# Peptides against a protein of PDB entry 7QUU: the designs that were tried, part 57

Target 1, 43 residues: chain A of PDB entry 7QUU
Amino acid sequence: DAVEPSVEKEYKKIISFRDTVFEGKHQQFLVPNNVRLKFLRDR

## One batch from the design tools (peptide; made by RFdiffusion4, then SolubleMPNN)

Design b2_p28_3_s4 (from b2_p28_3, 14 letters changed)
Fold by OpenDDE base, seed 5:
Structure b2_p28_3_s4 (fold): chain B 43 residues (1-43), chain A 28 residues (1-28)
Amino acid sequence: as target 1 above (43 residues)
Amino acid sequence: MIKSVNEIVEYVAKEFNISKSRARRLLF
């Protein structure tokens, strides 16, 4: 099993964070509703 | 708590030790 490069691991973590936040599921971060709706429409 | 887009960018930049520019490109 090839160890994923650090950049790829970073990317996956950031994207996971992004999705959680902009879906409105993050416990600490809420985004404005207009930003959330744009994300949900554009994905 | 409701966070601004800029606050989210700043959080990502600090948490992952990357530039704000890179954080913005990854988030949006």
Scores: peptide ipSAE 0.590, ipTM 0.900, DockQ to the pose 0.489
Fold by OpenDDE base, seed 2:
Structure b2_p28_3_s4 (fold): chain B 43 residues (1-43), chain A 28 residues (1-28)
Amino acid sequence: as target 1 above (43 residues)
Amino acid sequence: MIKSVNEIVEYVAKEFNISKSRARRLLF
């Protein structure tokens, strides 16, 4: 099991959170539709 | 709850114990 550097693990967690929030799938956090649509368009 | 972009940045900064600047760069 390659122990990914703590920084890389942190990064992956933050990106996963970002994607979940901006896709509108997060249970607690909703972002404005314009932000969500921009994210979906730009990726 | 609807959160502003800034509120999301602040949340990430606090939750992961990183600067707001780093949080912004990771989120956007």
Scores: peptide ipSAE 0.589, ipTM 0.900, DockQ to the pose 0.443
Fold by OpenDDE base, seed 3:
Structure b2_p28_3_s4 (fold): chain B 43 residues (1-43), chain A 28 residues (1-28)
Amino acid sequence: as target 1 above (43 residues)
Amino acid sequence: MIKSVNEIVEYVAKEFNISKSRARRLLF
């Protein structure tokens, strides 16, 4: 199994966190609606 | 509770031990 570089693992974790927060699904963190709407429009 | 984009950037920078600039580039 190709051990993914530590940088790639870090990247995947950060992107997963981003997506959860900016979709408004994170239990602890709230993003302003304008930022959420922009995120949803850009994907 | 984090309620702003700037606070999220600061959280990511601290949690992953990276610069705020790198955190911004990854989040946006």
Scores: peptide ipSAE 0.589, ipTM 0.899, DockQ to the pose 0.413
Fold by OpenDDE base, seed 1:
Structure b2_p28_3_s4 (fold): chain B 43 residues (1-43), chain A 28 residues (1-28)
Amino acid sequence: as target 1 above (43 residues)
Amino acid sequence: MIKSVNEIVEYVAKEFNISKSRARRLLF
């Protein structure tokens, strides 16, 4: 089993967090609607 | 809870022990 480098693991976790928050699916964090709409448009 | 963009950047910087600048580049 190839151990992923720590930087890649960090990146994947942060991107997963980003997607969950900015799609409006995070249970704890909500971002302003304008930020969410920009994220959905620019991805 | 509704968080500002800056509060999200600060949260990521603290949780992952990275700079706010790096956190901002990864989030946006």
Scores: peptide ipSAE 0.589, ipTM 0.900, DockQ to the pose 0.473

Design b2_p28_4_s1 (from b2_p28_4, 10 letters changed)
Fold by OpenDDE base, seed 4:
Structure b2_p28_4_s1 (fold): chain B 43 residues (1-43), chain A 28 residues (1-28)
Amino acid sequence: as target 1 above (43 residues)
Amino acid sequence: EKIYSKEEFEEEFEKIKELIEKGEITVL
């Protein structure tokens, strides 16, 4: 089954954050409340 | 808002990679 479009949009945000975090020198960053990293942990 | 370390984020991103490999999400 295809992942819900809302979930897919959230993953795209996480990918964008990944790029920012890994290209940057930052060791810590703020994750917006609309990014459900906990959902990824539960899968 | 929640503060994440780079390590915590990397661990969560590995789970995203697994979902991509399973074809559960489309990367555009």
Scores: peptide ipSAE 0.127, ipTM 0.588, DockQ to the pose 0.038
Fold by OpenDDE base, seed 5:
Structure b2_p28_4_s1 (fold): chain B 43 residues (1-43), chain A 28 residues (1-28)
Amino acid sequence: as target 1 above (43 residues)
Amino acid sequence: EKIYSKEEFEEEFEKIKELIEKGEITVL
């Protein structure tokens, strides 16, 4: 079954955000409400 | 909005890695 396009788009945003965060030296960062980390945790 | 530590974020992202490994997500 293909992943729904809406879910795939959300995952791509989270992956891109992670890459940016982990390239940096920051110990803490603000996660925008449009990055649905909690939605992924519940899977 | 929520503040995450790098470690807390990595723990949340392990769920994403599992989905990628299962072929549910394609990373380009």
Scores: peptide ipSAE 0.130, ipTM 0.581, DockQ to the pose 0.037
Fold by OpenDDE base, seed 3:
Structure b2_p28_4_s1 (fold): chain B 43 residues (1-43), chain A 28 residues (1-28)
Amino acid sequence: as target 1 above (43 residues)
Amino acid sequence: EKIYSKEEFEEEFEKIKELIEKGEITVL
């Protein structure tokens, strides 16, 4: 089943955010609400 | 907004990948 274009778009945003964070020297970072990681923890 | 460690982020990111692959996430 092909991933819907909307899902692919949000996945790319998450990857871009990950790469930016992991390139940094900081151990902790602030996750924006639009990255939608928090909802997985709350399930 | 929430503060995460790199480890916490990676754990949640893997769960996101799994849900996308299963088609269980609807993204608006």
Scores: peptide ipSAE 0.121, ipTM 0.588, DockQ to the pose 0.042
Fold by OpenDDE base, seed 1:
Structure b2_p28_4_s1 (fold): chain B 43 residues (1-43), chain A 28 residues (1-28)
Amino acid sequence: as target 1 above (43 residues)
Amino acid sequence: EKIYSKEEFEEEFEKIKELIEKGEITVL
């Protein structure tokens, strides 16, 4: 099935955030266990 | 909480991308 445009938009925001983090000086990231669950869920 | 290297963090985001592309997950 095709991904809906609204899902694609929010996906692009997550990717842009990741890219900003990787462009920084950080070598390690502390991620709370439920961080992705704030933005993503099973369909 | 988990500490990720850049490589581990990238791998987790690649898995998220794959699930979105397959239509298995939605964004909240």
Scores: peptide ipSAE 0.128, ipTM 0.583, DockQ to the pose 0.040

Design b2_p28_4_s2 (from b2_p28_4, 10 letters changed)
Fold by OpenDDE base, seed 1:
Structure b2_p28_4_s2 (fold): chain B 43 residues (1-43), chain A 28 residues (1-28)
Amino acid sequence: as target 1 above (43 residues)
Amino acid sequence: EKVYSKEEFEKLFKEIEELVKKGEIKVL
């Protein structure tokens, strides 16, 4: 099956967030449920 | 909502990268 465009958009968002997390000085984060990739929830 | 440590994020991102490598996720 073709990769859903929604998954790609979520991935790009999480990668951008990763860079912020790794470059920043923060050690803990409060993440809303809608930020986590949906396809990882049932894993 | 959930609280994550930086270490937990590193594990999460590693899992995502592995899925990309396996071809389960494609990103344009």
Scores: peptide ipSAE 0.161, ipTM 0.616, DockQ to the pose 0.036
Fold by OpenDDE base, seed 2:
Structure b2_p28_4_s2 (fold): chain B 43 residues (1-43), chain A 28 residues (1-28)
Amino acid sequence: as target 1 above (43 residues)
Amino acid sequence: EKVYSKEEFEKLFKEIEELVKKGEIKVL
């Protein structure tokens, strides 16, 4: 939603990513430098 | 490129959930 604050939009991405990680069988993830999730770039 | 473990993500997600509890991040 375009009206949502930036932090809330990012949180939705985090939750979606969490679900992907914990529903999957992968133990490690290679995150490219151009990843769209800000929280992964900042850490 | 950066490699993350599932455990590292779990810790990160926990930090975000604490921010939600503090009201710093809203869930819609």
Scores: peptide ipSAE 0.127, ipTM 0.574, DockQ to the pose 0.032
Fold by OpenDDE base, seed 5:
Structure b2_p28_4_s2 (fold): chain B 43 residues (1-43), chain A 28 residues (1-28)
Amino acid sequence: as target 1 above (43 residues)
Amino acid sequence: EKVYSKEEFEKLFKEIEELVKKGEIKVL
């Protein structure tokens, strides 16, 4: 398996997170502190 | 932990897309 760059890994997580949130009936979502989503943690 | 609305996440995602367009985030 090719080693994915850290940036690519995080982007894929963001896309997966988007799909999970918007495919569901969720109006809000909880992001745990241990989730490796740098962009969300900094907000 | 943090709670986000869909609207807040949409704004954040849009910012990420702009960073990709600017080449600040590389997508392979």
Scores: peptide ipSAE 0.074, ipTM 0.477, DockQ to the pose 0.032; fails the geometry check
Fold by OpenDDE base, seed 4:
Structure b2_p28_4_s2 (fold): chain B 43 residues (1-43), chain A 28 residues (1-28)
Amino acid sequence: as target 1 above (43 residues)
Amino acid sequence: EKVYSKEEFEKLFKEIEELVKKGEIKVL
């Protein structure tokens, strides 16, 4: 199936956390409920 | 809200990178 715009939007949301994660200053992250992490993983 | 560890995020990012390589996610 074609990549839906919704998938791209969720990817951008996840990328917003990337830099924070890789800075290594945090061990746990609070993810908003509107981030569809499972949806992306199931693709 | 969900709490994720750094390790869980690292795994997630690897999965996303694979999806990008497969063309299942487009980077705009």
Scores: peptide ipSAE 0.164, ipTM 0.618, DockQ to the pose 0.038

Design b2_p28_4_s3 (from b2_p28_4, 8 letters changed)
Fold by OpenDDE base, seed 5:
Structure b2_p28_4_s3 (fold): chain B 43 residues (1-43), chain A 28 residues (1-28)
Amino acid sequence: as target 1 above (43 residues)
Amino acid sequence: KKVYSKEEFEKFFEELKKLVEEGEITVL
């Protein structure tokens, strides 16, 4: 079993979150207050 | 109530991937 790099594991979580949101399961994620998400700021 | 399209979410998730790679956020 190839140890998946930490970054790849995080990408899989993002993809899983995307799929969950698109399936209407409304999974939530926590964003630290110091993180500047352009997508959320401009909305 | 803010509505987002699939395409908007795809752009958002690409931004999230970048922030994860940069170590700025962690996905739970």
Scores: peptide ipSAE 0.038, ipTM 0.413, DockQ to the pose 0.127; fails the geometry check
Fold by OpenDDE base, seed 1:
Structure b2_p28_4_s3 (fold): chain B 43 residues (1-43), chain A 28 residues (1-28)
Amino acid sequence: as target 1 above (43 residues)
Amino acid sequence: KKVYSKEEFEKFFEELKKLVEEGEITVL
């Protein structure tokens, strides 16, 4: 199934965040157990 | 706290994309 354009826009935001985090020499990421990405919410 | 490799973090973002596609989550 083709991804809806609105959903694709949300993917681009996630990818842009990933790319920013991966910029530089990061080999590992420490994630708190209760971490929430501020730009994500339940539908 | 969990420690993830870069590869594990890539997989995490792939799972986030699936959850958006399935309608479980949205980006603010």
Scores: peptide ipSAE 0.038, ipTM 0.433, DockQ to the pose 0.044
Fold by OpenDDE base, seed 2:
Structure b2_p28_4_s3 (fold): chain B 43 residues (1-43), chain A 28 residues (1-28)
Amino acid sequence: as target 1 above (43 residues)
Amino acid sequence: KKVYSKEEFEKFFEELKKLVEEGEITVL
């Protein structure tokens, strides 16, 4: 099934954000109040 | 401020992917 270009772009943002968090040897991370992903703050 | 583990964050990303696929959310 062809993934819509809009959905693919959003997946790339999610994966890039995950990879940035996981680049560090950190077991835990702080979600600051200025995070762009609102769901990280509200979850 | 909220603290997350890598394991919690991975589960959260799987849920975010579903919400994006369903068109419910946009990543800022």
Scores: peptide ipSAE 0.052, ipTM 0.463, DockQ to the pose 0.056
Fold by OpenDDE base, seed 3:
Structure b2_p28_4_s3 (fold): chain B 43 residues (1-43), chain A 28 residues (1-28)
Amino acid sequence: as target 1 above (43 residues)
Amino acid sequence: KKVYSKEEFEKFFEELKKLVEEGEITVL
């Protein structure tokens, strides 16, 4: 089934966040405290 | 400040995609 355009927009936000945090040269990534994704702050 | 491995973070994003697809969460 084709992913709804609204869901695709949310996936793009997730990917953009991933690409910002994943500087591809490191095995560990620092998640900044200003990240809006609650799951990353609370885990 | 929390530090994540690449593997842990990729697993987290795959879980997050499922939750968004199921409509359980909205990414603001």
Scores: peptide ipSAE 0.044, ipTM 0.441, DockQ to the pose 0.054

Design b2_p28_4_s4 (from b2_p28_4, 10 letters changed)
Fold by OpenDDE base, seed 3:
Structure b2_p28_4_s4 (fold): chain B 43 residues (1-43), chain A 28 residues (1-28)
Amino acid sequence: as target 1 above (43 residues)
Amino acid sequence: AKIYSKEEFEKFFKEVEELVKKGEITVL
């Protein structure tokens, strides 16, 4: 399925956030209450 | 806010990737 360009752009921001966190030395980190990810955090 | 380990966070993002690929969610 083709992902809409707007959706792809927002997904890339999420991936960039992931990569930034994983590049860090911290073993644990705080994930803020982000509307984009709320649907999964509540699972 | 939630506290995650790197392992927990990776599992979380894998779920995101699968849902996006299936077109089951719209990322806003």
Scores: peptide ipSAE 0.122, ipTM 0.575, DockQ to the pose 0.041
Fold by OpenDDE base, seed 1:
Structure b2_p28_4_s4 (fold): chain B 43 residues (1-43), chain A 28 residues (1-28)
Amino acid sequence: as target 1 above (43 residues)
Amino acid sequence: AKIYSKEEFEKFFKEVEELVKKGEITVL
């Protein structure tokens, strides 16, 4: 099935966030257990 | 909390990407 335009926009936000992290100097990241709740929500 | 290397973090994001594409989750 085709990905909805709204879903694609949300995907791009995640990619942008990932890229920001990977551009950093750090090789390790502390990810809180609630990180999904902070940045992501179930539909 | 979990500590991730860049490689582990990438794997985590691949799972997130799949869930977003399926329309199961949204970015806040």
Scores: peptide ipSAE 0.130, ipTM 0.589, DockQ to the pose 0.043
Fold by OpenDDE base, seed 4:
Structure b2_p28_4_s4 (fold): chain B 43 residues (1-43), chain A 28 residues (1-28)
Amino acid sequence: as target 1 above (43 residues)
Amino acid sequence: AKIYSKEEFEKFFKEVEELVKKGEITVL
């Protein structure tokens, strides 16, 4: 199934966030409630 | 706010990838 362009765009932001976390020396990180990942936290 | 370890984060992203593949993500 074709991923909607809007969903793909949001996924790219999630991947960028992932890469930022793993590139850093951070072993832990704080995800605030206002992060654009709200849709995932609500599940 | 929620604190994640790298391990918890990896598990979280695997779930995200599955949700994207299934088209179950709701974009607001």
Scores: peptide ipSAE 0.125, ipTM 0.577, DockQ to the pose 0.040
Fold by OpenDDE base, seed 5:
Structure b2_p28_4_s4 (fold): chain B 43 residues (1-43), chain A 28 residues (1-28)
Amino acid sequence: as target 1 above (43 residues)
Amino acid sequence: AKIYSKEEFEKFFKEVEELVKKGEITVL
């Protein structure tokens, strides 16, 4: 098993969260700070 | 923490995908 770069690991966490939201019935949700959405937006 | 609607979140991720396509965010 290859060690993934830190940036890729963080991206995968964000994508996993996205998939959870899109597959669910959530109309509104609280985005926790550990999802690092601000990291993507600040680019 | 921040509250999002599903629609706002989808718009945000669409913007993220465009940033990836432009190479502003590199995905390995």
Scores: peptide ipSAE 0.118, ipTM 0.557, DockQ to the pose 0.034

Design b2_p28_5_s1
Fold by OpenDDE base, seed 1:
Structure b2_p28_5_s1 (fold): chain B 43 residues (1-43), chain A 28 residues (1-28)
Amino acid sequence: as target 1 above (43 residues)
Amino acid sequence: SEEEKKKEEEELLEKIEEEIEKLREEAR
């Protein structure tokens, strides 16, 4: 099935977040509230 | 502490992996 464009957009955000964390940038990157994934909001 | 930050990072990575797996399952 074709991945819904919404799901693909969310996936790209997760990958970008992962890469930022792995780069050792322990800088609290302020994920904008509009870009913040649900699983990160519920913490 | 740096150890606490590392633990928090590992817990964040675990949640990222779980969410990636959900998105992969939804994409099948």
Scores: peptide ipSAE 0.035, ipTM 0.423, DockQ to the pose 0.067
Fold by OpenDDE base, seed 5:
Structure b2_p28_5_s1 (fold): chain B 43 residues (1-43), chain A 28 residues (1-28)
Amino acid sequence: as target 1 above (43 residues)
Amino acid sequence: SEEEKKKEEEELLEKIEEEIEKLREEAR
């Protein structure tokens, strides 16, 4: 099934975050509190 | 501690990987 565009956007953000952490590019992504993965907090 | 921060980062990465797996299962 096609991943909902919302879920895909969140997935891309997670991957980008992971890649940034692994690359040692500690850009403090000020992940806006509203984009701060609600699923990782609510689960 | 820097070691505690590293452990917290590893635990966060584990949760991220678990959520990626769930999103991949939903995509099937």
Scores: peptide ipSAE 0.030, ipTM 0.414, DockQ to the pose 0.053
Fold by OpenDDE base, seed 2:
Structure b2_p28_5_s1 (fold): chain B 43 residues (1-43), chain A 28 residues (1-28)
Amino acid sequence: as target 1 above (43 residues)
Amino acid sequence: SEEEKKKEEEELLEKIEEEIEKLREEAR
């Protein structure tokens, strides 16, 4: 099932939170948000 | 250390997965 746009917005916030927490801890790669969301959905 | 950073990342990802599961349950 397609993730509802509302739920996808919350997932994007979670990814942004992750990126903020790890800012300066790891090398930042330009990973598109949709790819990041797919990774978390498939785990 | 790099190992400690990896462990912190894994712990954060686990919490993110738990929050994703809750959001999926709320969306049903």
Scores: peptide ipSAE 0.035, ipTM 0.432, DockQ to the pose 0.175
Fold by OpenDDE base, seed 4:
Structure b2_p28_5_s1 (fold): chain B 43 residues (1-43), chain A 28 residues (1-28)
Amino acid sequence: as target 1 above (43 residues)
Amino acid sequence: SEEEKKKEEEELLEKIEEEIEKLREEAR
């Protein structure tokens, strides 16, 4: 198994989070704006 | 080094936070 670099794995998680939260320009997200970025800031 | 990887990660996180902020401004 190609061990993806730790940084690339984490980057992919953040992009997937971004996409989940923002690709739906019409999706009502129950997550407050301040909480959405907590995943990024708490690292 | 592990410190260089951490710095690269922090720089990537900052860019993503800036992009997310722009998307929030566009959504207002």
Scores: peptide ipSAE 0.036, ipTM 0.439, DockQ to the pose 0.028

Design b2_p28_5_s4
Fold by OpenDDE base, seed 4:
Order: sequence, then C-alpha cells, then structure tokens
Structure b2_p28_5_s4 (fold): chain B 43 residues (1-43), chain A 28 residues (1-28)
Amino acid sequence: as target 1 above (43 residues)
Amino acid sequence: SEEEKREKEEELLKKIEEEIEKLRKEAR
C-alpha cells in the first residue's frame, strides 16, 4: 500500500529522535510540530 | 516529576519500536 513508505519515513524520524535524546545530545532538534504521531492514532 | 516524564517517554518509544518492527516484518 502507498501508505507504507510514508509511515516508514515517519518511523525513521522517531528512531533518529530517540537515538539523539538517549545519547544525551540535547541539541534542540526542532521536531517540526507536524511530525506529531497522528498516524499512530488513526490506525 | 521529571523522572515520571522520562519513564512515560521511554514507554511510548518502546511501543513505537514494537510497531516499527511489526511493519518491517509485514513488508518482507
């Protein structure tokens, strides 16, 4: 389904965010307000 | 508490990882 590559891209962003947070690299990555996990609520 | 916020964040991240792993298995 055409939704899979979009969802996978959002997951890669979440993993990258996690790795950054857990590595103690408190660089204020402006997580764009639009990367809010709406897709996890709509499934 | 800041500790309780970290625990909730870790739980959320774990659930997200489990869902990523499911989708990776379905895509094979």
Scores: peptide ipSAE 0.042, ipTM 0.469, DockQ to the pose 0.049; fails the geometry check
Fold by OpenDDE base, seed 2:
Structure b2_p28_5_s4 (fold): chain B 43 residues (1-43), chain A 28 residues (1-28)
Amino acid sequence: as target 1 above (43 residues)
Amino acid sequence: SEEEKREKEEELLKKIEEEIEKLRKEAR
């Protein structure tokens, strides 16, 4: 099944965020609002 | 505290894993 371009973009953001956390590059969980994942946004 | 930072990191990692699993299920 073709993954919707919207879902693929969000998946790439999640992987990038995960990799950055695992690499210890984020000493502060201050993800800029423009990079913030949808599920990390306050409901 | 360094403990509170670790707990927040673990919570964020868990949320990432849950969302990755959801996206993988939606992509099948």
Scores: peptide ipSAE 0.042, ipTM 0.464, DockQ to the pose 0.070
Fold by OpenDDE base, seed 3:
Structure b2_p28_5_s4 (fold): chain B 43 residues (1-43), chain A 28 residues (1-28)
Amino acid sequence: as target 1 above (43 residues)
Amino acid sequence: SEEEKREKEEELLKKIEEEIEKLRKEAR
């Protein structure tokens, strides 16, 4: 399996988060104050 | 390029942060 470049994995997570929360692919919800977008890269 | 991917990531992060801030203001 081609190891996706680290930057491409992070970028795909950010796109997935955008699509889920803001593009209405899933139920929209308020993001808690303690949630920071950094978790998308570090997980 | 890997540079173009980083620039697109940073732009998308900024747009998401702006949208989160709007949703937090609307909820008050």
Scores: peptide ipSAE 0.030, ipTM 0.419, DockQ to the pose 0.027
Fold by OpenDDE base, seed 1:
Structure b2_p28_5_s4 (fold): chain B 43 residues (1-43), chain A 28 residues (1-28)
Amino acid sequence: as target 1 above (43 residues)
Amino acid sequence: SEEEKREKEEELLKKIEEEIEKLRKEAR
């Protein structure tokens, strides 16, 4: 089953967000503009 | 507090895990 390119793109963003925020590269809970996740927009 | 930051971090990690699980279900 070919993973939809949309799903792979959002997965890569989630991993990038995790690494950026939790490895201390950015302030905790600060969502970088380049890695803004859809599920965090509505909160 | 540093405790409140840890609790918020754990909550955010849980939301990320839930979204990863959703994406895995959508990819099946």
Scores: peptide ipSAE 0.042, ipTM 0.464, DockQ to the pose 0.067

Design b2_p28_6_s1
Fold by OpenDDE base, seed 4:
Structure b2_p28_6_s1 (fold): chain B 43 residues (1-43), chain A 28 residues (1-28)
Amino acid sequence: as target 1 above (43 residues)
Amino acid sequence: MKPRVASYEEIEEKIEEIRKEVRKEVAE
């Protein structure tokens, strides 16, 4: 298996985490709409 | 446990934790 570049692996894990939280599927975290909108503007 | 409401800062801290974990996994 090609070792995924560390930057790509980091990106994929961050995006997966973000999407899980924003969809309300994360076991630990919920975010309010204002926090979600801030992340969508900044990233 | 039910998920809790997190601040913007708490989510940023968790994103930085993920970055640190990926860096450790590449250094092993």
Scores: peptide ipSAE 0.619, ipTM 0.879, DockQ to the pose 0.604
Fold by OpenDDE base, seed 2:
Structure b2_p28_6_s1 (fold): chain B 43 residues (1-43), chain A 28 residues (1-28)
Amino acid sequence: as target 1 above (43 residues)
Amino acid sequence: MKPRVASYEEIEEKIEEIRKEVRKEVAE
């Protein structure tokens, strides 16, 4: 198994978490549209 | 449990938890 660079592994996990929350599929968290817009603006 | 509405700050805290977990997995 190629040890993915720690940075790439971190990025993939963060993006997967964010997208799951934004899609309303996360088991713990929902975010309102204003929070989604803040993330899209602030990156 | 049902999902709860989270603030921007709560989501940023969870992102920082993910960063800490990945750093631990690389140090092991």
Scores: peptide ipSAE 0.618, ipTM 0.879, DockQ to the pose 0.606
Fold by OpenDDE base, seed 5:
Structure b2_p28_6_s1 (fold): chain B 43 residues (1-43), chain A 28 residues (1-28)
Amino acid sequence: as target 1 above (43 residues)
Amino acid sequence: MKPRVASYEEIEEKIEEIRKEVRKEVAE
């Protein structure tokens, strides 16, 4: 089994988390537009 | 529980938690 590189695994988990939160589908977190825009600016 | 409005700092903390979890899984 190809061990997924740690960087790729980290990236995938972070992006999945971000997208879920931004879409309002996260069970714990909602973010306002100003927070979304800050993440898009800061990356 | 219903989702709550999170600050930028709370989301950054959760991102850093994800980073720590991935690094832990690679070190094991």
Scores: peptide ipSAE 0.617, ipTM 0.878, DockQ to the pose 0.595
Fold by OpenDDE base, seed 3:
Structure b2_p28_6_s1 (fold): chain B 43 residues (1-43), chain A 28 residues (1-28)
Amino acid sequence: as target 1 above (43 residues)
Amino acid sequence: MKPRVASYEEIEEKIEEIRKEVRKEVAE
């Protein structure tokens, strides 16, 4: 089934945001290791 | 300004903000 363009757009924006924060490259947010590990478990 | 330490909840709130923005763009 083709993923709806809206769902794909949402996913791409969320992943880009997450990765930027986790890499410590986000201008506003840093997260501690415990928060990173929680996101990896809960997705 | 330098980035601040955020909680898990604050990051989830920002993820939900992104979801709301994408849903608005589809409803227009």
Scores: peptide ipSAE 0.618, ipTM 0.878, DockQ to the pose 0.673

